# Peptides against a protein of PDB entry 2QAS: the designs that were tried, part 91

Target 1, 120 residues: chain A of PDB entry 2QAS
Amino acid sequence: PPEDLMQYEAMAQDALRGVVKAALKKAAAPGGLPEPHHLYITFKTKAAGVSGPQDLLSKYPDEMTIVLQHQYWDLAPGETFFSVTLKFGGQPKRLSVPYAALTRFYDPSVQFALQFSAPE

## One batch from the design tools (peptide; made by RFdiffusion4, then SolubleMPNN)

Design b2_p24_1_s4 (from b2_p24_1, 14 letters changed)
Fold by OpenDDE base, seed 5:
Structure b2_p24_1_s4 (fold): chain B 120 residues (1-120), chain A 24 residues (1-24)
Amino acid sequence: as target 1 above (120 residues)
Amino acid sequence: AEAEAQADLEAQAAAEEEMRKVFA
């Protein structure tokens, strides 16, 4: 098989990660996501750039799925990572997740799904 | 509140379960 010097697969993955970024930016806009849209996001908790409270990350040593529907605050989607405040154990916890750490993205309302390979 | 803490965890667990099914 011929060698792909263009690295098309990687480019395609990056483009799809852009969908997640765009969706999060919509969620962060005034009024949030249009109902009934909401997001399930899974990421590798030990991936480079992931940060958050030790107690929270310790509970999820491999992957963690966060729900962005009703119980999230101060969603800040940057260009390379997003941060969000979630309740954990009844307390607000700030998570910072690079888009590169994502492994799955899903909007149950329309059954839109994306899957990615993420580094450790 | 304990109820809120449990609800948060249940929501996360439910999402993880659904994700597992969707991407199986």
Scores: peptide ipSAE 0.389, ipTM 0.789, DockQ to the pose 0.663
Fold by OpenDDE base, seed 2:
Structure b2_p24_1_s4 (fold): chain B 120 residues (1-120), chain A 24 residues (1-24)
Amino acid sequence: as target 1 above (120 residues)
Amino acid sequence: AEAEAQADLEAQAAAEEEMRKVFA
C-alpha cells in the first residue's frame, strides 16, 4: 500500500483523545456530568506518567479500568493528564493518568465507545 | 467496612466485564 507520510491515523487518535479530555472537563464542571452519563476508562498501568498507590497498581500489571459515576472526587483534567480521587477498599486514593496511557473509553448511558493504542 | 470494600471491587469488576463485552 502507498506510504502515508501524513500519519493520518495518529492525527485521528490525537483528535479522539481530545474527546476524552473534553468529556472529563465536563465531568469536572460544577454539577458533574448530566445524568445518566458516566465514564468507564481503561489505561495501561505501566505507561509513562501513570501514578497511584503501589498496592493498587500492583494488582493490575497491564491494564486497569476506573469508573467515574458516583464515587469520585477532585477530578482535575489537565492538558496532558488527569487526576482523580477514588475509593479502593473504602480508602480514598489519588490516581494520575496521562491521556496517552488510555486504551479504552466508554459511556454506557449512550454506548459511546473509543479505543486507543497506548505505548507500554 | 468490609461491605464498603466489597462494593468498590464489585463496581470495578462489573465495569471491566462490561468493557470486555463492548470491545470484544
Scores: peptide ipSAE 0.419, ipTM 0.811, DockQ to the pose 0.682
Fold by OpenDDE base, seed 3:
Structure b2_p24_1_s4 (fold): chain B 120 residues (1-120), chain A 24 residues (1-24)
Amino acid sequence: as target 1 above (120 residues)
Amino acid sequence: AEAEAQADLEAQAAAEEEMRKVFA
Protein backbone atom coordinates (compact mmCIF):
# COMPACT_ATOMS: atom_id res chain seq x y z
CA PRO B 1 0.00 0.00 0.00
CA PRO B 2 1.05 3.61 -0.51
CA GLU B 3 3.11 5.21 2.23
CA ASP B 4 1.18 7.77 4.27
CA LEU B 5 3.55 10.61 5.04
CA MET B 6 0.72 12.80 6.33
CA GLN B 7 -0.10 10.55 9.30
CA TYR B 8 -3.82 10.85 8.66
CA GLU B 9 -4.71 8.08 11.09
CA ALA B 10 -2.98 9.93 13.90
CA MET B 11 -4.80 13.12 12.92
CA ALA B 12 -8.12 11.29 13.05
CA GLN B 13 -7.29 9.83 16.44
CA ASP B 14 -6.37 13.26 17.75
CA ALA B 15 -9.65 14.65 16.47
CA LEU B 16 -11.57 11.94 18.29
CA ARG B 17 -9.57 12.58 21.44
CA GLY B 18 -10.79 16.13 21.03
CA VAL B 19 -14.32 14.85 21.52
CA VAL B 20 -13.34 13.47 24.90
CA LYS B 21 -11.68 16.73 25.83
CA ALA B 22 -14.76 18.68 24.80
CA ALA B 23 -17.04 16.35 26.74
CA LEU B 24 -14.91 16.73 29.84
CA LYS B 25 -14.99 20.49 29.47
CA LYS B 26 -18.77 20.30 29.41
CA ALA B 27 -18.64 18.15 32.52
CA ALA B 28 -16.38 20.64 34.26
CA ALA B 29 -18.67 23.57 33.47
CA PRO B 30 -21.13 24.84 36.08
CA GLY B 31 -23.92 22.36 36.56
CA GLY B 32 -21.90 19.48 35.17
CA LEU B 33 -23.17 17.13 32.52
CA PRO B 34 -26.85 17.31 31.63
CA GLU B 35 -28.59 14.32 33.13
CA PRO B 36 -28.62 11.46 32.37
CA HIS B 37 -25.29 11.88 30.57
CA HIS B 38 -22.28 10.40 32.34
CA LEU B 39 -18.89 9.15 31.27
CA TYR B 40 -16.88 5.96 31.47
CA ILE B 41 -13.23 6.53 30.65
CA THR B 42 -10.63 3.79 30.30
CA PHE B 43 -6.91 4.50 30.13
CA LYS B 44 -3.56 2.76 30.32
CA THR B 45 -2.25 3.22 33.84
CA LYS B 46 1.38 2.82 32.79
CA ALA B 47 1.20 5.35 29.98
CA ALA B 48 3.56 8.30 30.11
CA GLY B 49 2.15 11.20 32.05
CA VAL B 50 -0.38 9.21 34.05
CA SER B 51 -0.28 10.26 37.69
CA GLY B 52 -2.18 8.95 40.67
CA PRO B 53 -1.97 7.08 43.96
CA GLN B 54 0.74 4.45 43.92
CA ASP B 55 -1.45 1.86 45.61
CA LEU B 56 -4.25 2.43 43.12
CA LEU B 57 -2.04 2.26 40.05
CA SER B 58 -0.49 -0.91 41.44
CA LYS B 59 -3.95 -2.42 41.74
CA TYR B 60 -4.59 -1.61 38.08
CA PRO B 61 -1.33 -2.53 36.38
CA ASP B 62 -2.70 -2.47 32.82
CA GLU B 63 -5.70 -0.20 32.50
CA MET B 64 -8.54 1.11 34.59
CA THR B 65 -11.93 2.71 34.07
CA ILE B 66 -13.21 5.75 35.92
CA VAL B 67 -16.81 6.86 36.18
CA LEU B 68 -17.79 10.49 35.99
CA GLN B 69 -21.42 10.64 37.03
CA HIS B 70 -22.71 11.68 40.43
CA GLN B 71 -19.54 11.86 42.50
CA TYR B 72 -16.43 13.50 41.12
CA TRP B 73 -14.64 16.68 42.12
CA ASP B 74 -12.36 19.34 40.70
CA LEU B 75 -12.48 18.06 37.17
CA ALA B 76 -9.85 20.02 35.29
CA PRO B 77 -9.70 19.28 31.57
CA GLY B 78 -6.50 20.75 30.21
CA GLU B 79 -5.24 20.81 26.67
CA THR B 80 -3.10 17.68 26.88
CA PHE B 81 -4.41 15.99 30.01
CA PHE B 82 -7.25 16.10 32.49
CA SER B 83 -7.26 15.68 36.25
CA VAL B 84 -10.07 14.70 38.57
CA THR B 85 -10.67 13.77 42.18
CA LEU B 86 -12.43 10.49 42.94
CA LYS B 87 -12.80 8.37 46.05
CA PHE B 88 -10.95 5.13 46.55
CA GLY B 89 -11.56 3.32 49.80
CA GLY B 90 -13.64 6.28 50.82
CA GLN B 91 -10.75 8.69 50.48
CA PRO B 92 -10.32 11.37 47.83
CA LYS B 93 -7.55 10.67 45.34
CA ARG B 94 -6.30 12.83 42.49
CA LEU B 95 -5.81 11.31 39.05
CA SER B 96 -4.08 12.97 36.13
CA VAL B 97 -4.53 11.35 32.74
CA PRO B 98 -3.14 12.47 29.39
CA TYR B 99 -5.65 12.18 26.59
CA ALA B 100 -3.05 10.11 24.76
CA ALA B 101 -3.40 7.44 27.45
CA LEU B 102 -7.09 6.88 26.75
CA THR B 103 -8.23 3.59 25.28
CA ARG B 104 -12.01 3.83 25.57
CA PHE B 105 -14.70 6.43 26.11
CA TYR B 106 -18.38 5.69 26.65
CA ASP B 107 -21.56 7.54 27.56
CA PRO B 108 -24.05 4.84 28.56
CA SER B 109 -26.98 7.25 28.47
CA VAL B 110 -26.83 7.53 24.69
CA GLN B 111 -24.53 4.59 23.99
CA PHE B 112 -21.86 6.79 22.45
CA ALA B 113 -18.58 4.90 22.25
CA LEU B 114 -15.05 5.70 21.14
CA GLN B 115 -11.95 3.54 21.08
CA PHE B 116 -8.39 4.80 20.78
CA SER B 117 -4.90 3.59 20.09
CA ALA B 118 -2.86 4.16 23.21
CA PRO B 119 0.78 3.61 24.15
CA GLU B 120 1.57 0.19 25.60
CA ALA A 1 -25.52 5.63 48.52
CA GLU A 2 -25.21 4.61 44.88
CA ALA A 3 -24.14 8.11 43.99
CA GLU A 4 -21.19 7.80 46.34
CA ALA A 5 -20.31 4.39 44.94
CA GLN A 6 -19.89 5.89 41.48
CA ALA A 7 -16.69 7.56 42.66
CA ASP A 8 -15.37 4.55 44.55
CA LEU A 9 -12.89 2.04 43.17
CA GLU A 10 -15.39 -0.79 43.40
CA ALA A 11 -17.71 1.09 41.09
CA GLN A 12 -14.80 1.78 38.78
CA ALA A 13 -14.14 -1.93 38.51
CA ALA A 14 -17.78 -2.58 37.70
CA ALA A 15 -17.66 0.07 35.00
CA GLU A 16 -14.53 -1.53 33.61
CA GLU A 17 -16.39 -4.80 33.26
CA GLU A 18 -19.24 -3.07 31.48
CA MET A 19 -16.80 -1.34 29.17
CA ARG A 20 -15.23 -4.65 28.30
CA LYS A 21 -18.62 -5.95 27.28
CA VAL A 22 -19.52 -2.85 25.30
CA PHE A 23 -16.32 -2.98 23.27
CA ALA A 24 -16.10 -6.77 22.92
Scores: peptide ipSAE 0.380, ipTM 0.781, DockQ to the pose 0.496
Fold by OpenDDE base, seed 4:
Structure b2_p24_1_s4 (fold): chain B 120 residues (1-120), chain A 24 residues (1-24)
Amino acid sequence: as target 1 above (120 residues)
Amino acid sequence: AEAEAQADLEAQAAAEEEMRKVFA
């Protein structure tokens, strides 16, 4: 088969990453997501730009799934990454995740799912 | 404190399991 020098699949995935960013921006708006919407987000913890507490990232050496439903605070969706405060071991932990690090996105309430290839 | 930690782990584990099923 002919070689795709345009990298269309990568471009398509980049476009779909915009869905995640948009969803997070809705979640960060006053009042949060409309019930019953909530988000499961999986990302590569060792991807470039990922930052957070060492204990948290050490516990998840490959991928981590975070739940944005009840126990999250100060969600800040930027243009290239988002930050959020989660409870880990009962303590608040600040996590910063580039959208490029995402591997899975899911809204269980409507069963909307996205999967991405994330370079490290 | 332990109860809080366990609750966090349970929530994350449940989500990871569901994600595994969804993307299987």
Scores: peptide ipSAE 0.383, ipTM 0.792, DockQ to the pose 0.667

Design b2_p24_2_s1 (from b2_p24_2, 16 letters changed)
Fold by OpenDDE base, seed 2:
Structure b2_p24_2_s1 (fold): chain B 120 residues (1-120), chain A 24 residues (1-24)
Amino acid sequence: as target 1 above (120 residues)
Amino acid sequence: SSAREAELRRLEEEMAEAERLFAA
């Protein structure tokens, strides 16, 4: 089979990570996501740049999924990572997740799904 | 590809299960 010297798959993956970033920027806009859109985001908890409460991340040694629907605050989607406040055990916890750490993205409202290979 | 589509379908199913647990 022919060898892909252009590395199209890698370029496509980078572009699709851009979809997640764009979706989060929409979620962070005034009024949030247009209903009924909401986001399931899965990431490697040990990936470089991931930060958050040690007790929480220790509970999920491989991957963690967060849901951005009604119970999230101060979503800040940067250019290389996003941060968000979620409540765990009733306490607000700040998570910071590089887009490169993502492994899954899903919007159940329209059944839009993406998955990615995330480095450690 | 068929394999890629199958993987995405599995993701949808897994996330659907999560939706049933965490929907509010």
Scores: peptide ipSAE 0.039, ipTM 0.596, DockQ to the pose 0.245
Fold by OpenDDE base, seed 4:
Structure b2_p24_2_s1 (fold): chain B 120 residues (1-120), chain A 24 residues (1-24)
Amino acid sequence: as target 1 above (120 residues)
Amino acid sequence: SSAREAELRRLEEEMAEAERLFAA
């Protein structure tokens, strides 16, 4: 197949990452997501800029999927990354995830899915 | 593309049946 010197796939994925950012900003707004919307977000745990509890990240050396539905706090969707507090083992844990680290986004309420190629 | 759409549909099926790894 011919070479894509424009790297259109990468451009498209970057554009679609904006959907995740926008969705998270909606989720962070007062009242949160309108029911029954909720989010499954998968990301590379070793990607640059990912931060969180060591025990949790060690458990998921490649990817992990977080669910933003009922029990999340202080969702802060920035321009390059988002952070959120979730409970793991009953303890609140703060995660910070660059949008560039995302590999999957899914809203099961409407079966909306996105897939991204993220650095290993 | 058609291929991308098919891939996304497969992803939807996978996610619909996926176990929650870190539920909130």
Scores: peptide ipSAE 0.026, ipTM 0.565, DockQ to the pose 0.257
Fold by OpenDDE base, seed 3:
Structure b2_p24_2_s1 (fold): chain B 120 residues (1-120), chain A 24 residues (1-24)
Amino acid sequence: as target 1 above (120 residues)
Amino acid sequence: SSAREAELRRLEEEMAEAERLFAA
């Protein structure tokens, strides 16, 4: 097979990560996501740049999935990572997740799914 | 395809379980 010197596959993967970023920016806008859209986001908890409360991260030593639907606050989608406040054990917890740490993205309302390779 | 449908079904099941673990 011919050699791909352009690395198109990597470009495509980066573009798909951009979909997640764009979706989160929509979610962060006034009014939030249009019903019934909501987001399942899975990421490697030990990936570089991931930060959050120790008790939460220790409970999910490999991957965790957060659901952005009804109970999230101060969603801040940056260019390289997003942060969000969620309730865990009844208390607000701040999470910061680089897009590079993502492994799955899913919107069940339209069955839209993305999968990513994340650093181990 | 059948393969894609099966993949989506598995994903839905996994996401449903994950939602019970940490939902927002």
Scores: peptide ipSAE 0.027, ipTM 0.576, DockQ to the pose 0.496
Fold by OpenDDE base, seed 5:
Structure b2_p24_2_s1 (fold): chain B 120 residues (1-120), chain A 24 residues (1-24)
Amino acid sequence: as target 1 above (120 residues)
Amino acid sequence: SSAREAELRRLEEEMAEAERLFAA
């Protein structure tokens, strides 16, 4: 096939990552997500820029899925990554995830799904 | 159902399992 010097596929994927960023910004706004919307976010735990408690990340050597509905606090969606406090083992833990580390995004309330490629 | 619906169903099952593990 013809060589794509524009790399449209990568551009499109980056644009779709923007949907996740926008959704998280809505979730971080006062009042949170409008009911019944809630988010399942999957990411590569060993991807560059991912940071969090060792006990949490070690439990998920490949991918981890977090649920943003009722058990999260201080969601901070930045331009390149987001951070959030999750309850793990009854204790609050801070997690930071670059958007580039994402592999799946899902809102079951409206069956909206996205998938992404992330570095191993 | 369509192929798309089947794909979504599989995703929902995976997400449900993930939530159980996350909540555990």
Scores: peptide ipSAE 0.024, ipTM 0.560, DockQ to the pose 0.564

Design b2_p24_2_s2 (from b2_p24_2, 14 letters changed)
Fold by OpenDDE base, seed 4:
Structure b2_p24_2_s2 (fold): chain B 120 residues (1-120), chain A 24 residues (1-24)
Amino acid sequence: as target 1 above (120 residues)
Amino acid sequence: SSALQQELEQLEQEMKKAEEEFAA
């Protein structure tokens, strides 16, 4: 098959990453996501720009999924990454995740799913 | 467990559904 020098697949994925950013911006707005919408976000924990508690990231050496439904705070969706506070073991943990680190995005309320290739 | 932990406990089943729906 002919090679794609335009890298259309990568362009398409980058465009779809914009959906995640937009969804997170909606989630960060006053009132949060409209019920019953909620988000499952999976990302590579070792990807460049990912930051969070060492113990938490060590527990998930490859990738982890966070759920934005009932227990999340201070969601801050930036242009290249988002940050959010979640409670693990009852303790608030701040995570910062570049959109480029995402591998999956899912809203079970409407069964909307996206899958991405992310750096290891 | 916390509410978040309960949400995460559903991850396997929910992600299974997600993968099936995405692949379909």
Scores: peptide ipSAE 0.059, ipTM 0.623, DockQ to the pose 0.065
Fold by OpenDDE base, seed 1:
Structure b2_p24_2_s2 (fold): chain B 120 residues (1-120), chain A 24 residues (1-24)
Amino acid sequence: as target 1 above (120 residues)
Amino acid sequence: SSALQQELEQLEQEMKKAEEEFAA
């Protein structure tokens, strides 16, 4: 088949990542997510740009899922990455995750799911 | 607190459920 020099699949993936970004921006807005919406976000912990406590990331050497529902703080959805504070073991931890590192996005309230290819 | 602990436990359960649904 003809060679795709436009990289349409990649563009489509980026567009879908934009959905996650938009959703996070809604979550960060005043009032937060409209109930019962909540977000499950999975990402590759070793992807470029991912940052957080070393001990935490070490616990999840491949992939990690975070839930934005009841216990999250200071969600800051930037243009290329988002950061958020979550509690692990009762201690607040700050995570920074590039959208490019995402592998899954899920909102069980409406069974909306997205899957992404992320760098290893 | 106990309430928080239970909430976290439930979140873990829901997370697993969500993962299963996603994979299905």
Scores: peptide ipSAE 0.059, ipTM 0.631, DockQ to the pose 0.076
Fold by OpenDDE base, seed 5:
Structure b2_p24_2_s2 (fold): chain B 120 residues (1-120), chain A 24 residues (1-24)
Amino acid sequence: as target 1 above (120 residues)
Amino acid sequence: SSALQQELEQLEQEMKKAEEEFAA
């Protein structure tokens, strides 16, 4: 096929990553997400820019899915990454995830799903 | 309460598992 010098597919993927960012900003607003919306976010744990406790990330060598519904705090959606505090084993853990590290976004309340390509 | 938080945490984890199974 003809060479796409515009890289439209990558542009489209980046645009869709913007949906995740926007959704997280809604989740971070006072009152959180409007019921019954909640988010399942999957990302590559070894992707550049991913940060968190070593003991936690080591448990997930490839991908990790986090749920934003009942137990999340200090959600901070930035321009290139978001950070959030989640409880694991009853202990709060801080995660920082670049949007570029995302592989899946899902809101089961309305069955809205997005899939992304992320670095291996 | 702490007890409620634990129940919610468990529920959330169970929902995550269910979602992953659904997607598989």
Scores: peptide ipSAE 0.048, ipTM 0.630, DockQ to the pose 0.087
Fold by OpenDDE base, seed 2:
Structure b2_p24_2_s2 (fold): chain B 120 residues (1-120), chain A 24 residues (1-24)
Amino acid sequence: as target 1 above (120 residues)
Amino acid sequence: SSALQQELEQLEQEMKKAEEEFAA
């Protein structure tokens, strides 16, 4: 098969990561996501740039899924990463996740799903 | 595992199937 010198697959993946960023920016806007939309986001916890409480990240050594629906605060979607506060065991925990660390994105309300290859 | 953890596992499986259907 011919060699893809344009690297279309990589470009497509980057574009799809942009969808996640855009969705998070909508979620961070006043009023949040339009109901019933909500987001399940899975990421590699050991990926470069991922940060959060050590005890929490240690509990999920490979991947972690977070849900953005009703119980999230201070969602800040930057250009290269987003940060959000979630409660675990009743305690607020701040997570910072680069978009490059994402492996899965899912909105159950419309069954929209994306999968990504994340670096180690 | 907790009920929440089990729910997440199930949802991840559903998501994987959804991705396969989406990509098909």
Scores: peptide ipSAE 0.034, ipTM 0.607, DockQ to the pose 0.066

Design b2_p24_2_s3 (from b2_p24_2, 12 letters changed)
Fold by OpenDDE base, seed 3:
Formats: sequence, structure tokens, C-alpha cells
Structure b2_p24_2_s3 (fold): chain B 120 residues (1-120), chain A 24 residues (1-24)
Amino acid sequence: as target 1 above (120 residues)
Amino acid sequence: SAARQEELEELEREMEEAEKLFAE
């Protein structure tokens, strides 16, 4: 087939990443996600723009999955990345993740799943 | 620290559970 100068496949993938962004915006709104919806988000920890505690990211050199259900705070979904505070043992860990770094998105409550290719 | 290690272990558990869900 002819060369696709429109890059439709990339557009489609970006649109799907937009679903994640929209979902996170819903999660960040007052009241949070409607029960029983919750989110499993996987991302490449070494992707450009990923930021968080060195000890945390170094322990997961490839991918990391975070769960957004009840144990998350200050979710801030921006246009290109989101940030969130996760607490383990009562201690907060702040993460910033570009949507471009995402590789998987899953809402088990409705078995809705998305997969993405992400830069290494 | 011991506290940080405990926190990471909790995270690892959740990550493992998530991976199981992705595989289903």
C-alpha cells in the first residue's frame, strides 16, 4: 500500500492514550471514580519524563504498575503527563508519568483493557 | 531503610496482582 503520510496509526494510538487521560481526569474529579471502577496502569520506568523516587524506580528497571483505587492522593492529570501520590506503610511516594510512557491500562471492574507501545 | 523496604514490598505485591489481572 502507499505510504501513509497522515500517520493514521499514530493518531489512533494517541486517541487511545486520550482514553487513559480522560479516565484519570474522572478519577481526579471530586468523588473519585464511581464504584467499583479502579485502574491498573503500567508504564516504562525509564521512559523520558518519568519521575519518582530513585530507590523506587531503580527497583523496577523495566515496567511498573500502579493501582488507583483507594490508596492514592493528589492525582493531577495534565495534558501530557499525570502525577499521583501513592502511600505504602503510610509514607507518600510521588510519581509523574507521561502518557507516552504507558504500556497497559486496565479497569478490572468492566474488564476494559488497553495496550500501548512505549519508548524504551 | 527497613521502612522503605517494607513499602516497596507492598508495592511489589500490588504489581504482581495487577500483572495477574492483565494476563487474564
Scores: peptide ipSAE 0.025, ipTM 0.543, DockQ to the pose 0.071
Fold by OpenDDE base, seed 4:
Structure b2_p24_2_s3 (fold): chain B 120 residues (1-120), chain A 24 residues (1-24)
Amino acid sequence: as target 1 above (120 residues)
Amino acid sequence: SAARQEELEELEREMEEAEKLFAE
């Protein structure tokens, strides 16, 4: 097969990461996501820029999936990463996740799914 | 509570469906 010197796949991936960012910005707006939309976000926990409680990240040494529906607070979608507070074991924990760390994005309400290549 | 447990179970089911969708 011909060699792609344009890196179209990478460009497409970056564009699709923009979808996640946009979706999170909608979620962070007053009123949150329109019902029944909610988000499942999977990311590599050891990717550069990922931060959170050590015990939590240790529990998920490879990938973690978080759900943004009813139990999340202070969602802050930045330009390169987002942060959010979620409860784990009944305790609020702050996570910061670069969009580049994402591997999957899913909205069950409309069965919209995205997959990404992320750092190992 | 029963309400919270039901919500958790629903989320677990949705996660399972998501995993099936992403499965090779």
Scores: peptide ipSAE 0.021, ipTM 0.533, DockQ to the pose 0.094
Fold by OpenDDE base, seed 2:
Structure b2_p24_2_s3 (fold): chain B 120 residues (1-120), chain A 24 residues (1-24)
Amino acid sequence: as target 1 above (120 residues)
Amino acid sequence: SAARQEELEELEREMEEAEKLFAE
């Protein structure tokens, strides 16, 4: 097959990561996501830029999935990463995740799913 | 409470469905 010197696949992947960023910005807006939308986000816990409590990240040495529906606070979707506060064991924990670390995105309400390749 | 438990069970079911979508 012809060689793709434009690297369209990579460009498409970057654009799709933008969908996640946009969705998170909607979630962070006043009123949150429109019902019944909610998000399942999976990421590589050891990817560059991922930060959070050591005890939590130690439990998930490869990937971790977080759910943004009812129990999340101070969602801050930046340009290259987002941060959010979630409760684990009843304690609030701050997590920061670069969009580049994402491997899966899913909104069950409309069965919208995305998959990504993330660096180890 | 029963209400909280039901909510968690619903989330677990949704996660299971998501895993099926991403399975090879």
Scores: peptide ipSAE 0.022, ipTM 0.537, DockQ to the pose 0.094
Fold by OpenDDE base, seed 5:
Structure b2_p24_2_s3 (fold): chain B 120 residues (1-120), chain A 24 residues (1-24)
Amino acid sequence: as target 1 above (120 residues)
Amino acid sequence: SAARQEELEELEREMEEAEKLFAE
């Protein structure tokens, strides 16, 4: 096939990542997500810009899935990354995840799913 | 508590279904 100098596939991927950003901004608004919506977010733990406790990230050498439903705090969706506090082993941990690190997004309440490519 | 366990089981079930959706 002919060379795509417009990079349409990349643009489409970025647009879909924008859906995740928008969803997280809705979740961060007062009142949170409208019930029964909740989010499963999977990301590459070794992707550039991912940060969090070393012990936690080392437990997930490839990908990690977080669930935003009942136990999350201080969700801060920025323009290039989001941060959130979750409990692991009963202790609050702060995670920072660039949208570019995402590989999966799923809302079981309406079975809405997105899949992304991310650096290995 | 029983309530927490039930919630956790529901989440695990949903995660399992999500994995099936994205299965390679």
Scores: peptide ipSAE 0.022, ipTM 0.531, DockQ to the pose 0.095

Design b2_p24_2_s4 (from b2_p24_2, 13 letters changed)
Fold by OpenDDE base, seed 2:
Structure b2_p24_2_s4 (fold): chain B 120 residues (1-120), chain A 24 residues (1-24)
Amino acid sequence: as target 1 above (120 residues)
Amino acid sequence: SSAEQRQLEELEREMQEAEELFAE
């Protein structure tokens, strides 16, 4: 088969990353996500731009999955990354994750899933 | 347009393939 010099697959992946951004923006809006929608987001913890508590990132050296349903605060979905406050061990922790660091996205309520290749 | 429809269909296909990965 002929070579794809346009890299359509990569472009499609970038478009799908936009779905995650849009979903997070809906989650950050007043009222949050429509029940029973909630999000499972997996990302490479060592990817460029990922930031958070040292103890937390050390505990998850490769990938980490966070759940956005009821226990999350100050979700701020930017254009290239999002930040959110979650509780770990009862303590609030602030995480900042570039969309490019994502490897999986899942909404169990409707079984909607996305998988990405993240650089590391 | 025809071109726009092809792009939408491809995106929908990618979404479906991703969903099938979690269907187990």
Scores: peptide ipSAE 0.023, ipTM 0.459, DockQ to the pose 0.041
Fold by OpenDDE base, seed 4:
Structure b2_p24_2_s4 (fold): chain B 120 residues (1-120), chain A 24 residues (1-24)
Amino acid sequence: as target 1 above (120 residues)
Amino acid sequence: SSAEQRQLEELEREMQEAEELFAE
């Protein structure tokens, strides 16, 4: 196959990462996502810029999936990363995830799925 | 395809784990 010097796939992935950011901004708006929409977000836990509870990240040394539906607080979707408070073991913990760390995005309500290549 | 099925199963597993983790 001919060599793609335009890097179209990378450009496409960058564009699709914008979908995740936009969806999170909708989720962060007053009233949250319109029911029954909710988000499953998978990311590389060791990717640069990922931060969170040490015990949690240790439990998921490669990837972990978080659910944004009913049990999340203070969702803050920035331009390069988002942060959110989630309960782990009944305790609220702050998690910060760069969009570049994402590997999967899924909304089961409409079966909308995205996959991304993320650093190992 | 088999690869597609494996990806689906992996996603379903991760979804289940997340659901269990955040379900309260």
Scores: peptide ipSAE 0.026, ipTM 0.581, DockQ to the pose 0.426
Fold by OpenDDE base, seed 5:
Structure b2_p24_2_s4 (fold): chain B 120 residues (1-120), chain A 24 residues (1-24)
Amino acid sequence: as target 1 above (120 residues)
Amino acid sequence: SSAEQRQLEELEREMQEAEELFAE
């Protein structure tokens, strides 16, 4: 096929990542997500910029999924990454995840799903 | 395809495990 100098596929991927960012910003707004919406977010744990508790990241050496429904606090969706506090083993832990590290996004309430390519 | 179904099943399993992790 002819060479795509516009890199449309990459642009499309970036646009779709923008959907996740927008959804998280809605979740971070006062009142949170409108019920019954809730989010399952999967990301590569070893991707550049990912930070969190060592024990947790060690448990998931490839990728892990987090759910934003009832047990999350201080969600801060930035322009390039988001951070959120989650409880693991009853202890609050802060996670920071670049949007570029995402591999899957799912809202089971309306069965909306997105998949992304991310560095291994 | 069957491959796609297997991927969906794996995703559902991972999502369920995540839900249990945050369930409290």
Scores: peptide ipSAE 0.029, ipTM 0.595, DockQ to the pose 0.413
Fold by OpenDDE base, seed 3:
Structure b2_p24_2_s4 (fold): chain B 120 residues (1-120), chain A 24 residues (1-24)
Amino acid sequence: as target 1 above (120 residues)
Amino acid sequence: SSAEQRQLEELEREMQEAEELFAE
């Protein structure tokens, strides 16, 4: 087949990443997500732009999944990355994750799932 | 805490469901 100079596959993947961004923006709005919706977000912890506590990221050297349902605070979904405060070991930890670092997105309430290729 | 452990267990369960959904 001829070479795709438009890179449609990449465009499609970016569009799907946009779904995650949109979902997070809904989650960040007053009132949060409509129940029973909640989000499982998996990302490469060593991807460029990922930031958080060293102890936490060291515990998950490859991928990490976070749940946004009841125990999350100050969710800030930006245009290229989102940040959120979660509790680990009873302590609040701030994480910043670029959408490009995402590998999986899942809402078990409706079994909606997305998978992405992410850079290391 | 117990609550944290319960959340972890739920996470692991849902992660498994996700893997099944993504399986080829």
Scores: peptide ipSAE 0.024, ipTM 0.577, DockQ to the pose 0.065

